# Designs tried in a protein design run: peptides against a protein of PDB entry 2C5K. Part 2

Target 1, 91 residues: chain A of PDB entry 2C5K
Amino acid sequence: EDPFQQVVKDTKEQLNRINNYITRHNTAGDDDQEEEIQDILKDVEETIVDLDRSIIVMKRDENEDVSGREAQVKNIKQQLDALKLRFDRRI

## One batch from the design tools (peptide; aimed at target 1 Q14 I40)

Design b1_p8_6_s4 (made by RFdiffusion4, then SolubleMPNN; from b1_p8_6, 5 letters changed)
Fold by OpenDDE base, seed 4:
Structure b1_p8_6_s4 (fold): chain B 91 residues (1-91), chain A 8 residues (1-8)
Amino acid sequence: as target 1 above (91 residues)
Amino acid sequence: MKLKKFIP
């Protein structure tokens, strides 16, 4: 597996873990796990920026077809946005 | 890139 696909996989797995936690914890708690979730959502945002930068470099320097990688990053952005919406709607 | 592993 290439380093890009490994990061995509790890990011999706992390978002799925948080999504499973929110499903079990439908009320916002004031616990260390809620802060850890916010930290991880931030780390995912930064990871998406790094993935987008890597695609820009591949387009510029390697002239590779990045359309598949762009679609994967778009899917992660959609998964993050859906997860944030679930996280923020907890009472 | 390093993601922290959330373990719920």
Scores: peptide ipSAE 0.077, ipTM 0.760, DockQ to the pose 0.873
OpenDDE base, seeds 1, 2, 3, 5: peptide ipSAE 0.076, 0.076, 0.070, 0.043; ipTM 0.760, 0.760, 0.765, 0.678

Design b1_p8_7 (made by RFdiffusion4)
Pose (drawn by RFdiffusion4):
Structure b1_p8_7 (pose): chain A 89 residues (1-28, 31-91), chain P 8 residues (1-8)
Amino acid sequence: EDPFQQVVKDTKEQLNRINNYITRHNTADDQEEEIQDILKDVEETIVDLDRSIIVMKRDENEDVSGREAQVKNIKQQLDALKLRFDRRI
Amino acid sequence: SLKEFHEK
């Protein structure tokens, strides 16, 4: 919807896509370099979401707690995924 | 824009 919400949706989807891939290819791979690249791009995307929250928090007419919770959720999804990726044997 | 993963 707003640019923030669209990036949140794209990020969750992007992480979910890699997660589904890892389930099907759980051995240590054609998409190894690609997954590392995308996960790094996700890390930097979360930094951008955080910076966006920082700026919006300066506006006293904005409550960023919903956005903060969304970013926290995305960081959890990314952390759980990184470990699954790292542990393919 | 966010990079896109496409399964091969």

Design b1_p8_7_s1 (made by RFdiffusion4, then SolubleMPNN; from b1_p8_7, 3 letters changed; failed a check: a repeat of another design)
Amino acid sequence: MLKKFVEK

Design b1_p8_7_s2 (made by RFdiffusion4, then SolubleMPNN; from b1_p8_7 with E4K H6V)
Fold by OpenDDE base, seed 1:
Structure b1_p8_7_s2 (fold): chain B 91 residues (1-91), chain A 8 residues (1-8)
Amino acid sequence: as target 1 above (91 residues)
Amino acid sequence: SLKKFVEK
């Protein structure tokens, strides 16, 4: 029901799908799937920016759980960074 | 917004 939580969930699921792909494809390819992954990773980066901006707005409302949401975004950033490292370092 | 990744 919470749009913020839905975006967090969808983002993490996308990263997990890509991580599973990398596990099965440890050699970098030159196909549409690789390009699609690059595009999605860029979309995730933009999504994280949007989530951070959302938190800035929420900080103006004392009723919001800002600390919890900041921790969630931090977790997604860590997941993205780890995935990007795996993706980029493939031979 | 995010396109769902589907491995082929």
Scores: peptide ipSAE 0.360, ipTM 0.878, DockQ to the pose 0.826
OpenDDE base, seeds 2, 3, 4, 5: peptide ipSAE 0.357, 0.354, 0.358, 0.355; ipTM 0.877, 0.876, 0.877, 0.876

Design b1_p8_8 (made by RFdiffusion4)
Pose (drawn by RFdiffusion4):
Order: structure tokens, then C-alpha cells, then sequence
Structure b1_p8_8 (pose): chain A 89 residues (1-28, 31-91), chain P 8 residues (1-8)
């Protein structure tokens, strides 16, 4: 919807795509470099979401708690995924 | 920001 919400949706979808891939290829791979690149891009995308929240918080007419919760959720999804990726054997 | 789509 707004640019923030679209990036949040894209990020969750991107993480979910890699997660589904890892389930099907849980051995240690054609997409190894690709996954590392995308996960790094997701880390930097979360920094952009955080900075966006920082700026919006300066506006007293904005409550960023919903956005903060969304970013916290994405960070949890990323952390759970990174461990699954790291532990393919 | 735009993320590249993962391609399996």
C-alpha cells in the first residue's frame, strides 16, 4: 500500500521463498551464493525500514508501534531462516 | 527499495 507496507510484504515474501527452498534442498547447492546475496540485501532493507520508522517517529501525529512490530517480526523471520540456512548438512 | 526475486 504505502511504500513502507509494500517493502514489508516483499521482504516477508522474499524470506518465505528462500525458506520454502531450504525445506526442499536441506543438504549443503546451486542457489548458495544467490541466497547469501538476497539475505544481505534483506539485512540492508531492514535498516531502511528502521530508518523510515526513526523519521516518522519525529512526527507527533504518528504512532509507529505497528511498524515497529512488523520490523521486529521480520527480524525474527530472518534470524530463524539464517540458522536453517547455516545448518544445512 | 526493491529486492531481487529468489529464483529456484
Amino acid sequence: EDPFQQVVKDTKEQLNRINNYITRHNTADDQEEEIQDILKDVEETIVDLDRSIIVMKRDENEDVSGREAQVKNIKQQLDALKLRFDRRI
Amino acid sequence: RTLRRFEE

Design b1_p8_8_s1 (made by RFdiffusion4, then SolubleMPNN; from b1_p8_8, 6 letters changed; failed a check: a repeat of another design)
Amino acid sequence: MKLKKFVP

Design b1_p8_8_s2 (made by RFdiffusion4, then SolubleMPNN; from b1_p8_8, 6 letters changed)
Fold by OpenDDE base, seed 1:
Structure b1_p8_8_s2 (fold): chain B 91 residues (1-91), chain A 8 residues (1-8)
Amino acid sequence: as target 1 above (91 residues)
Amino acid sequence: MKLKPFVP
């Protein structure tokens, strides 16, 4: 078990759920779901910050190759950015 | 960390 990989997995799954919801609801609503999505997107941002910090600690303290983890975080950031753009562009 | 699952 790797807690880092679990967080990565959970984050990607959550972003996918939101993306799928936006696909089904391509018009912005003024409902509790919109607020919940905004809150989750903020939580994802904080999660990414923590993932980056964990990589810094690994580089410093464990001296392990973190290139794979850096690529994973980059992928999540790209997924988040694409989702934010899609979410914000809804009319 | 645990993200709150989105349940529409």
Scores: peptide ipSAE 0.232, ipTM 0.832, DockQ to the pose 0.910
OpenDDE base, seeds 2, 3, 4, 5: peptide ipSAE 0.228, 0.172, 0.232, 0.173; ipTM 0.828, 0.812, 0.830, 0.814

Design b1_p8_8_s3 (made by RFdiffusion4, then SolubleMPNN; from b1_p8_8, 6 letters changed)
Fold by OpenDDE base, seed 1:
Structure b1_p8_8_s3 (fold): chain B 91 residues (1-91), chain A 8 residues (1-8)
Amino acid sequence: as target 1 above (91 residues)
Amino acid sequence: MKLKPFKP
């Protein structure tokens, strides 16, 4: 199993869990969950940077589907950006 | 990499 795909999967699952939480909690709370969400979003940002760096290394190997992986990272970035907007705009 | 699991 490809470690890159596992990281992509784990990242998307975390973002989905947070998105589902926001759906149930549309009002910003002053609780430990808000801080945990912020920490996870930061971890996701760092993970995306690492995924991009990984793609740079993979571009050295012509046997890798780099374009497919770039599309996956783009999708995660879009998911993160949408989630951040939703999280930050809660009243 | 392992992300810290979110506890909903």
Scores: peptide ipSAE 0.128, ipTM 0.791, DockQ to the pose 0.927
OpenDDE base, seeds 2, 3, 4, 5: peptide ipSAE 0.120, 0.093, 0.117, 0.122; ipTM 0.787, 0.779, 0.785, 0.789

Design b1_p8_8_s4 (made by RFdiffusion4, then SolubleMPNN; from b1_p8_8, 5 letters changed)
Fold by OpenDDE base, seed 3:
Structure b1_p8_8_s4 (fold): chain B 91 residues (1-91), chain A 8 residues (1-8)
Amino acid sequence: as target 1 above (91 residues)
Amino acid sequence: MKLKKFVE
């Protein structure tokens, strides 16, 4: 199994879980739940940085077409940004 | 990296 695809999958699944939680909890939750969501969103940001770094290494060391991997990381960034916007709009 | 599982 490609470890890059596993990290992409795990990241998308985590963002989907938070999105499902926000759907059930359309108001700002207890401070403890808000902090836990913020921590996970931070871990997702760090994971995206690691994915981007892996693509830079592949472009340098492997003459592989990384365009598919770049598109996947772009899609995760868009999913994260949409989720942050939804999270911050809760009253 | 292993993402922390959010508890729903």
Scores: peptide ipSAE 0.067, ipTM 0.744, DockQ to the pose 0.796
OpenDDE base, seeds 1, 2, 4, 5: peptide ipSAE 0.064, 0.064, 0.065, 0.064; ipTM 0.734, 0.734, 0.736, 0.732

## One batch from the design tools (peptide; aimed at target 1 R53)

Design b1_p9_1 (made by RFdiffusion4)
Pose (drawn by RFdiffusion4):
Structure b1_p9_1 (pose): chain A 89 residues (1-28, 31-91), chain P 9 residues (1-9)
Amino acid sequence: EDPFQQVVKDTKEQLNRINNYITRHNTADDQEEEIQDILKDVEETIVDLDRSIIVMKRDENEDVSGREAQVKNIKQQLDALKLRFDRRI
Amino acid sequence: KTVYEKVME
């Protein structure tokens, strides 16, 4: 919807796509470099979401707690995924 | 543009 919500949706989807891939290919791979690149891009995307919240928090007419919760959720999804990726054997 | 840049505009 708004640019923030669209990036949140794209990020969750992007992480979910890699997660589904890892389930199917759980051995240590054609997509290895690609996954690393995408996960790094997602790290930097979360920094952009955080910066966006910092600026919006300066506006007293904005409650960013919902956005903060979404970013926290995405960080959790990323952390769980990174470990699954790291542990393919 | 990034979400941060759109918020700054």

Design b1_p9_1_s1 (made by RFdiffusion4, then SolubleMPNN; from b1_p9_1, 4 letters changed)
Fold by OpenDDE base, seed 4:
Structure b1_p9_1_s1 (fold): chain B 91 residues (1-91), chain A 9 residues (1-9)
Amino acid sequence: as target 1 above (91 residues)
Amino acid sequence: MSVTEKVLE
């Protein structure tokens, strides 16, 4: 089991959940899950920091090509930023 | 969620 890929997988699942929530709840604060979604957004943000740090360590300590992992993290960052924008623009 | 946490699992 690759811990990095497991974290990426879990993060993508969280992003998918957020996306589905936003598409069904275009009004802010009208659902009991609103707080949970906000918590997930913060968790994903912190997870991305951890993923970036892990890549820094891998670039220094490991002989593996990290380009693929960097691309994965970049994609996750872009997804998160887009979801944050959509979430914040809800009325 | 932490990569370190997943390593420990």
Scores: peptide ipSAE 0.042, ipTM 0.697, DockQ to the pose 0.358
OpenDDE base, seeds 1, 2, 3, 5: peptide ipSAE 0.040, 0.042, 0.040, 0.040; ipTM 0.698, 0.704, 0.689, 0.696

Design b1_p9_1_s2 (made by RFdiffusion4, then SolubleMPNN; from b1_p9_1, 6 letters changed)
Fold by OpenDDE base, seed 3:
Structure b1_p9_1_s2 (fold): chain B 91 residues (1-91), chain A 9 residues (1-9)
Amino acid sequence: as target 1 above (91 residues)
Amino acid sequence: MSVTEIVLQ
């Protein structure tokens, strides 16, 4: 399997799991689990940076068509932003 | 803990 696609898949699965957690925990908590979710969201942000960097390398050094990969990363960014908004709006 | 463990709690 393409390592890029595996990372995309794993990232989407993590975001989906956190979305399910928020559904079950609709109020903001001050527990270790809430802090761990914040850490995971930060790790996803760093993963997206790495995906973007890989696309830059593929464009410049390998001269590959990366339009599909750019669209995938854009979709993950949108999913992350929507999830952060949902997480932060909890009272 | 894994995200899976958090979601299951």
Scores: peptide ipSAE 0.041, ipTM 0.692, DockQ to the pose 0.029
OpenDDE base, seeds 1, 2, 4, 5: peptide ipSAE 0.029, 0.027, 0.030, 0.024; ipTM 0.662, 0.618, 0.624, 0.626

Design b1_p9_1_s3 (made by RFdiffusion4, then SolubleMPNN; from b1_p9_1, 4 letters changed)
Fold by OpenDDE base, seed 3:
Structure b1_p9_1_s3 (fold): chain B 91 residues (1-91), chain A 9 residues (1-9)
Amino acid sequence: as target 1 above (91 residues)
Amino acid sequence: MTVTEIVLE
């Protein structure tokens, strides 16, 4: 079991669930659910920061090849940015 | 899916 890969997997799955929610709720609301989605997106941002920090530690202290992990984090950042754009463009 | 369902999964 690789805990880094588990966090990556869980984060991508959560973003996919939110993407599906937006598909079913294509208009912006001013309700508690919309605020909760914003909070989840913020939590994902913080998770990405933690993933980046873990990579820094692996480079410095463990001297591991982290190129694959850096690419995975980059992909999650792109997925998050695309989802935020979709969320914010709703009328 | 509701936001509550997303958080609880």
Scores: peptide ipSAE 0.038, ipTM 0.669, DockQ to the pose 0.036
OpenDDE base, seeds 1, 2, 4, 5: peptide ipSAE 0.021, 0.037, 0.021, 0.021; ipTM 0.560, 0.667, 0.615, 0.600

Design b1_p9_1_s4 (made by RFdiffusion4, then SolubleMPNN; from b1_p9_1, 3 letters changed)
Fold by OpenDDE base, seed 3:
Structure b1_p9_1_s4 (fold): chain B 91 residues (1-91), chain A 9 residues (1-9)
Amino acid sequence: as target 1 above (91 residues)
Amino acid sequence: KTVTEIVLE
């Protein structure tokens, strides 16, 4: 399997799991679990940076898959941003 | 899922 696609898949699955957690925990807490979710979200941000960097390298060699990969990363960024808003809006 | 389950999966 393409390692780029594997990372994309894993990242989306992780965001979906966090989204499900927020659904079950719709009130913000002040515990270690909430802090751990924040850490995971930060790790996802770093993963997105790595994905973007990989695309930059691919663009130097005119890869036909670059446009599709850019769209995938954009979609993950949108998913992350929406999740952050949902996480932060909790009372 | 708990946070622990999310991290361990």
Scores: peptide ipSAE 0.035, ipTM 0.673, DockQ to the pose 0.036
OpenDDE base, seeds 1, 2, 4, 5: peptide ipSAE 0.025, 0.034, 0.026, 0.025; ipTM 0.592, 0.664, 0.596, 0.591

Design b1_p9_2 (made by RFdiffusion4)
Pose (drawn by RFdiffusion4):
Structure b1_p9_2 (pose): chain A 89 residues (1-28, 31-91), chain P 9 residues (1-9)
Amino acid sequence: EDPFQQVVKDTKEQLNRINNYITRHNTADDQEEEIQDILKDVEETIVDLDRSIIVMKRDENEDVSGREAQVKNIKQQLDALKLRFDRRI
Amino acid sequence: SELDLLEDS
């Protein structure tokens, strides 16, 4: 919807796509470099979401707690995924 | 970027 919500949706989807891939290919791979690149891009995308929240919080007419919860959720999804990726054997 | 400009402001 707004640019923030679109990036949040794209990020969750992007993480979910890699997660589904790892389930199918859980051995240690054609997509290894590609996954590392995308996960790094997701780390930097979360920094951009955080910075966006920082700026919006300056506006006293904005409550950023919903956006903060979304970013926290994405960080959790990323953390759980990174460990699954790291542990392919 | 637009966000940099907003942070600088």

Design b1_p9_2_s1 (made by RFdiffusion4, then SolubleMPNN; from b1_p9_2, 4 letters changed)
Fold by OpenDDE base, seed 2:
Formats: C-alpha cells, structure tokens, sequence
Structure b1_p9_2_s1 (fold): chain B 91 residues (1-91), chain A 9 residues (1-9)
C-alpha cells in the first residue's frame, strides 16, 4: 500500500471521468452537475497542493529520491490544465 | 461510485 500512489491514481481517474463528461456535454450547462464538476476541479487543485507538500517533506525529512513522484505530480497538473481549458471553452 | 453516477448523466 502506497497512499501517495493511490491518491495520484484516484485523481487521474477523476479527471478522466470529467473529461469524458465534457465530451458528452460539449456545451456549458447551468445545472447542478456543472457546478459539481467545478467543485471537483477545485478539490483536485487542493489535492495537488497536498501532493506537492508531501514531496517537499520527503525531500527534507526523509531524504528520499522524489524524481518519480515529481514527474507524476507534473503530469497531473498538465492533465488538470488541459481539462480546465476544455471545460472553460465550452459555449 | 457516486461520482460515476453523477457524471453518467
């Protein structure tokens, strides 16, 4: 069990689900589901902050090699940014 | 999951 990897996996899966939703709903709606997606995106942003902080602690306190974890978080950030762009550009 | 149910609509 690796909680860091589990969080990474869960986050990417959440973003994938939202991405699929946007594909099916390419026009911006004004319903509860659209608001819920916005809330989830904010939660993902907070999760990324937590992941970054955990990496800082690993480098400082545990002296662990964090290169792989940094790359994973970078990938999630890129996925989030791409998704936000798709979400915001809908008419 | 609950999220899946929400996003399935």
Amino acid sequence: as target 1 above (91 residues)
Amino acid sequence: SELDKLLAE
Scores: peptide ipSAE 0.039, ipTM 0.673, DockQ to the pose 0.022
OpenDDE base, seeds 1, 3, 4, 5: peptide ipSAE 0.026, 0.026, 0.027, 0.027; ipTM 0.606, 0.600, 0.611, 0.605

Design b1_p9_2_s2 (made by RFdiffusion4, then SolubleMPNN; from b1_p9_2, 4 letters changed)
Fold by OpenDDE base, seed 5:
Structure b1_p9_2_s2 (fold): chain B 91 residues (1-91), chain A 9 residues (1-9)
Amino acid sequence: as target 1 above (91 residues)
Amino acid sequence: SELDELLAE
């Protein structure tokens, strides 16, 4: 088991679930619902920060090749940014 | 609701 890969997988799946929710709710919902989605997105953002920090530690302390992990985190960031754009576009 | 399911995770 690689906990880094598990977090990456879980984060991508969570973003996919939110993306599916946005698809089903193409118009902005109640203010409370909008705030709840914002909170989830913020939690994902914090998870990405933690992933970045873990890469820094691996690079510094273990001198590992982290290029693959950096690419994975970059991909998650792109997925998050795209989702935020979809969320904000809703009327 | 679908949103509640997301929040429950």
Scores: peptide ipSAE 0.087, ipTM 0.737, DockQ to the pose 0.026
OpenDDE base, seeds 1, 2, 3, 4: peptide ipSAE 0.079, 0.077, 0.080, 0.080; ipTM 0.737, 0.733, 0.741, 0.736

Design b1_p9_2_s3 (made by RFdiffusion4, then SolubleMPNN; from b1_p9_2, 4 letters changed)
Fold by OpenDDE base, seed 3:
Structure b1_p9_2_s3 (fold): chain B 91 residues (1-91), chain A 9 residues (1-9)
Amino acid sequence: as target 1 above (91 residues)
Amino acid sequence: SELDRLLAE
């Protein structure tokens, strides 16, 4: 098992679940569920920070080829940004 | 909540 890949997979799945929720709740609200989504999105942001730090360590300490992992993190960032846009644009 | 349901799947 590769912990890095597992985190990537879990993060993408979590974002997909939130995306599905937004699809079914296309209007913004001021309730506990909206706040929970905001908290989860913040957690994802922190996860991305951890993934980036992991890559920095691999480059520095192990001189590993991290191009594939960098591409994966970039993809997650793009997915997060797209989801945040959908979330914030709701009326 | 529906959110909880989706996140639990």
Scores: peptide ipSAE 0.060, ipTM 0.718, DockQ to the pose 0.023
OpenDDE base, seeds 1, 2, 4, 5: peptide ipSAE 0.029, 0.058, 0.032, 0.036; ipTM 0.609, 0.712, 0.612, 0.611

Design b1_p9_3 (made by RFdiffusion4)
Pose (drawn by RFdiffusion4):
Structure b1_p9_3 (pose): chain A 89 residues (1-28, 31-91), chain P 9 residues (1-9)
Amino acid sequence: EDPFQQVVKDTKEQLNRINNYITRHNTADDQEEEIQDILKDVEETIVDLDRSIIVMKRDENEDVSGREAQVKNIKQQLDALKLRFDRRI
Amino acid sequence: ETVYEHVME
């Protein structure tokens, strides 16, 4: 919807796509470099979401707690995924 | 454009 919500949706979807891939290919791969690149781009995308929240928080007419919870959730999804990726054997 | 840049505008 707003640019922030669209990036949140795209990030969750991007992480979910890699997660589904890893389930199917759980051995240590054609997409190895690609996954590393995408995950790094996701890290930097979360920094952009965080910076966006920092600026919005300066506006006293904005409650960023919902956005903060969404970013926290994305970080958790990324952390769980990175470990699954790292542990393919 | 990034979400941060859009918020700054």

Design b1_p9_3_s1 (made by RFdiffusion4, then SolubleMPNN; from b1_p9_3, 5 letters changed)
Fold by OpenDDE base, seed 2:
Structure b1_p9_3_s1 (fold): chain B 91 residues (1-91), chain A 9 residues (1-9)
Amino acid sequence: as target 1 above (91 residues)
Amino acid sequence: MTVTEIVLK
């Protein structure tokens, strides 16, 4: 299996799970779970940085067609940004 | 709900 695709898939699934949590918890609580979600969101940000770097290497060193991978990472970034907005707007 | 539960569910 392509490890890049696995990371993309896992990242999207994580974001979906958090999105479902926010749907059920539309108020910001002082719950330990809120801090845990913030930590996961940070980990996703770092994962996206790693994915971007991998694409740069593939494009430069391996001369691979990266258009599909760039589109996938762009989609994850959009999903993350939308999720952060939902998370931060909670009262 | 732990980080593990969030990630692994």
Scores: peptide ipSAE 0.035, ipTM 0.653, DockQ to the pose 0.038
OpenDDE base, seeds 1, 3, 4, 5: peptide ipSAE 0.027, 0.041, 0.028, 0.025; ipTM 0.594, 0.695, 0.599, 0.651; seed 3 fails the geometry check

Design b1_p9_3_s2 (made by RFdiffusion4, then SolubleMPNN; from b1_p9_3, 5 letters changed)
Fold by OpenDDE base, seed 5:
Structure b1_p9_3_s2 (fold): chain B 91 residues (1-91), chain A 9 residues (1-9)
Amino acid sequence: as target 1 above (91 residues)
Amino acid sequence: MTVTEIVLS
C-alpha cells in the first residue's frame, strides 16, 4: 500500500462528494452542512500542502521519479479550484 | 494525513 496514493484517492473522492452536494444545493445556505463543506475544503487545502511537502522530501533522492506524483497533486489542485469557484458563486 | 505519516508509513 502506498499512503501517498491513498491520500490522493481519498481527497478526490471527497471533492466529488462536495461537487454532488453543490449540484443538489445550488443556492448558498446557512446550515450546518454548508459549514461542514467549508471545513472539508480547508482540510483538502492542508492535505495538498502535505502532499507537496512529501514530494519535496522524496525528491531529495535523485533516484526516485516524482513526476507522476507531481501531476496527481496538480490535478487535485485544479479540481479543488474548480469546486471552490462553484461553491463561492452560489447565491 | 501529515507529511510525517506519509513519509514514515
Scores: peptide ipSAE 0.030, ipTM 0.654, DockQ to the pose 0.458
OpenDDE base, seeds 1, 2, 3, 4: peptide ipSAE 0.026, 0.026, 0.026, 0.026; ipTM 0.615, 0.615, 0.616, 0.620

Design b1_p9_3_s3 (made by RFdiffusion4, then SolubleMPNN; from b1_p9_3, 4 letters changed; failed a check: a repeat of another design)
Amino acid sequence: MTVTEIVLE

Design b1_p9_3_s4 (made by RFdiffusion4, then SolubleMPNN; from b1_p9_3, 6 letters changed)
Fold by OpenDDE base, seed 3:
Structure b1_p9_3_s4 (fold): chain B 91 residues (1-91), chain A 9 residues (1-9)
Amino acid sequence: as target 1 above (91 residues)
Amino acid sequence: MSVTEIVLS
């Protein structure tokens, strides 16, 4: 079991759950739990920072999987950015 | 899935 891959998996699943919520709630402010979504998004951002830090440490050992992990983090960042855009565009 | 379910997951 690779802890890095587990975190990546959990993060992507979390973002997908939020994306599904946004699909069901197309107007901002119509749910008192909107602030909880904002908090989760911040938690994801902090998780991404931790993933990046982990990669920096792994690079010191010249791990062959570093480039692949960097691509995974990049993908998560793109997923987060797209989600934030959907969230913020709601009226 | 509710927001509560999301945060608990």
Scores: peptide ipSAE 0.045, ipTM 0.704, DockQ to the pose 0.037
OpenDDE base, seeds 1, 2, 4, 5: peptide ipSAE 0.033, 0.033, 0.025, 0.025; ipTM 0.632, 0.630, 0.585, 0.597

Design b1_p9_4 (made by RFdiffusion4; failed a check: a repeat of another design)
Pose (drawn by RFdiffusion4):
Structure b1_p9_4 (pose): chain A 89 residues (1-28, 31-91), chain P 9 residues (1-9)
Amino acid sequence: EDPFQQVVKDTKEQLNRINNYITRHNTADDQEEEIQDILKDVEETIVDLDRSIIVMKRDENEDVSGREAQVKNIKQQLDALKLRFDRRI
Amino acid sequence: KTVYEKVME
């Protein structure tokens, strides 16, 4: 919807796509470099979401707690995924 | 543009 919500949706979807891939290919791969690149891009995207919250928080008319919770959720999804990716054997 | 850049505008 707003640019923030669209990036949050794209990120969750992007992480979910890699997660589904890893389930199907759980051995250590054609997409290895590609996954590393996308996960790094997701790390930097989260930094952009965080910076966006920092600026919005300066506006006293904005409650960023919902956005903070969404970013926290995305970080958790990324952390769980990175470990699954790292542990393919 | 990034979400941060759009917020800054």

Design b1_p9_4_s1 (made by RFdiffusion4, then SolubleMPNN; from b1_p9_4, 5 letters changed)
Fold by OpenDDE base, seed 4:
Structure b1_p9_4_s1 (fold): chain B 91 residues (1-91), chain A 9 residues (1-9)
Amino acid sequence: as target 1 above (91 residues)
Amino acid sequence: MTVTEIVLQ
């Protein structure tokens, strides 16, 4: 597995873990885990920026077909956005 | 373990 796919996989797994946490904690808590989730969501957002940058470099410098990678990053963005909405709708 | 920690491994 190439490094890009590894990062994509790890990001999706982390988002799934958070989604499972939200399922178990459907009310907003004031605990260290809620803060950790906010930090992880921020880290995922930064990771997506890095993935997008890597695609730009591959398109420009390596002239690779990145259509599959662009679709994967789009899917992660959609997963992150859906998770943020789910997290923020908790009372 | 954060995504950042995983990427740095």
Scores: peptide ipSAE 0.027, ipTM 0.610, DockQ to the pose 0.102
OpenDDE base, seeds 1, 2, 3, 5: peptide ipSAE 0.026, 0.026, 0.027, 0.026; ipTM 0.605, 0.602, 0.604, 0.601

Design b1_p9_4_s2 (made by RFdiffusion4, then SolubleMPNN; from b1_p9_4, 3 letters changed)
Fold by OpenDDE base, seed 3:
Structure b1_p9_4_s2 (fold): chain B 91 residues (1-91), chain A 9 residues (1-9)
Amino acid sequence: as target 1 above (91 residues)
Amino acid sequence: KTVTEIVLE
């Protein structure tokens, strides 16, 4: 399997799991679990940076898959941003 | 899922 696609898949699955957690925990807490979710979200941000960097390298060699990969990363960024808003809006 | 389950999966 393409390692780029594997990372994309894993990242989306992780965001979906966090989204499900927020659904079950719709009130913000002040515990270690909430802090751990924040850490995971930060790790996802770093993963997105790595994905973007990989695309930059691919663009130097005119890869036909670059446009599709850019769209995938954009979609993950949108998913992350929406999740952050949902996480932060909790009372 | 708990946070622990999310991290361990």
Scores: peptide ipSAE 0.035, ipTM 0.673, DockQ to the pose 0.036
OpenDDE base, seeds 1, 2, 4, 5: peptide ipSAE 0.025, 0.034, 0.026, 0.025; ipTM 0.592, 0.664, 0.596, 0.591

Design b1_p9_4_s3 (made by RFdiffusion4, then SolubleMPNN; from b1_p9_4, 4 letters changed)
Fold by OpenDDE base, seed 4:
Structure b1_p9_4_s3 (fold): chain B 91 residues (1-91), chain A 9 residues (1-9)
Amino acid sequence: as target 1 above (91 residues)
Amino acid sequence: MTVTEKVLL
């Protein structure tokens, strides 16, 4: 597994953790872990920025599988956005 | 280690 895929995997695991947290904590501020979850959301967001940057660099190399990686990052972005909406809708 | 560190550095 290449470093890009490792980061994608780690990011998806973080998103899964966030999803599980949201399903268990439907009220905002009811758990001491909420701040940690918010930090993870931010970390995922920063990771996506880094993934995008890596793709930009890889696009300069004709040997890179850019289309597949772009699709993966797009999927992660969509998952993050959905989780953010769910997280923010908690009362 | 970030993507930048793993992939670009």
Scores: peptide ipSAE 0.060, ipTM 0.730, DockQ to the pose 0.553
OpenDDE base, seeds 1, 2, 3, 5: peptide ipSAE 0.050, 0.054, 0.056, 0.049; ipTM 0.715, 0.720, 0.722, 0.716

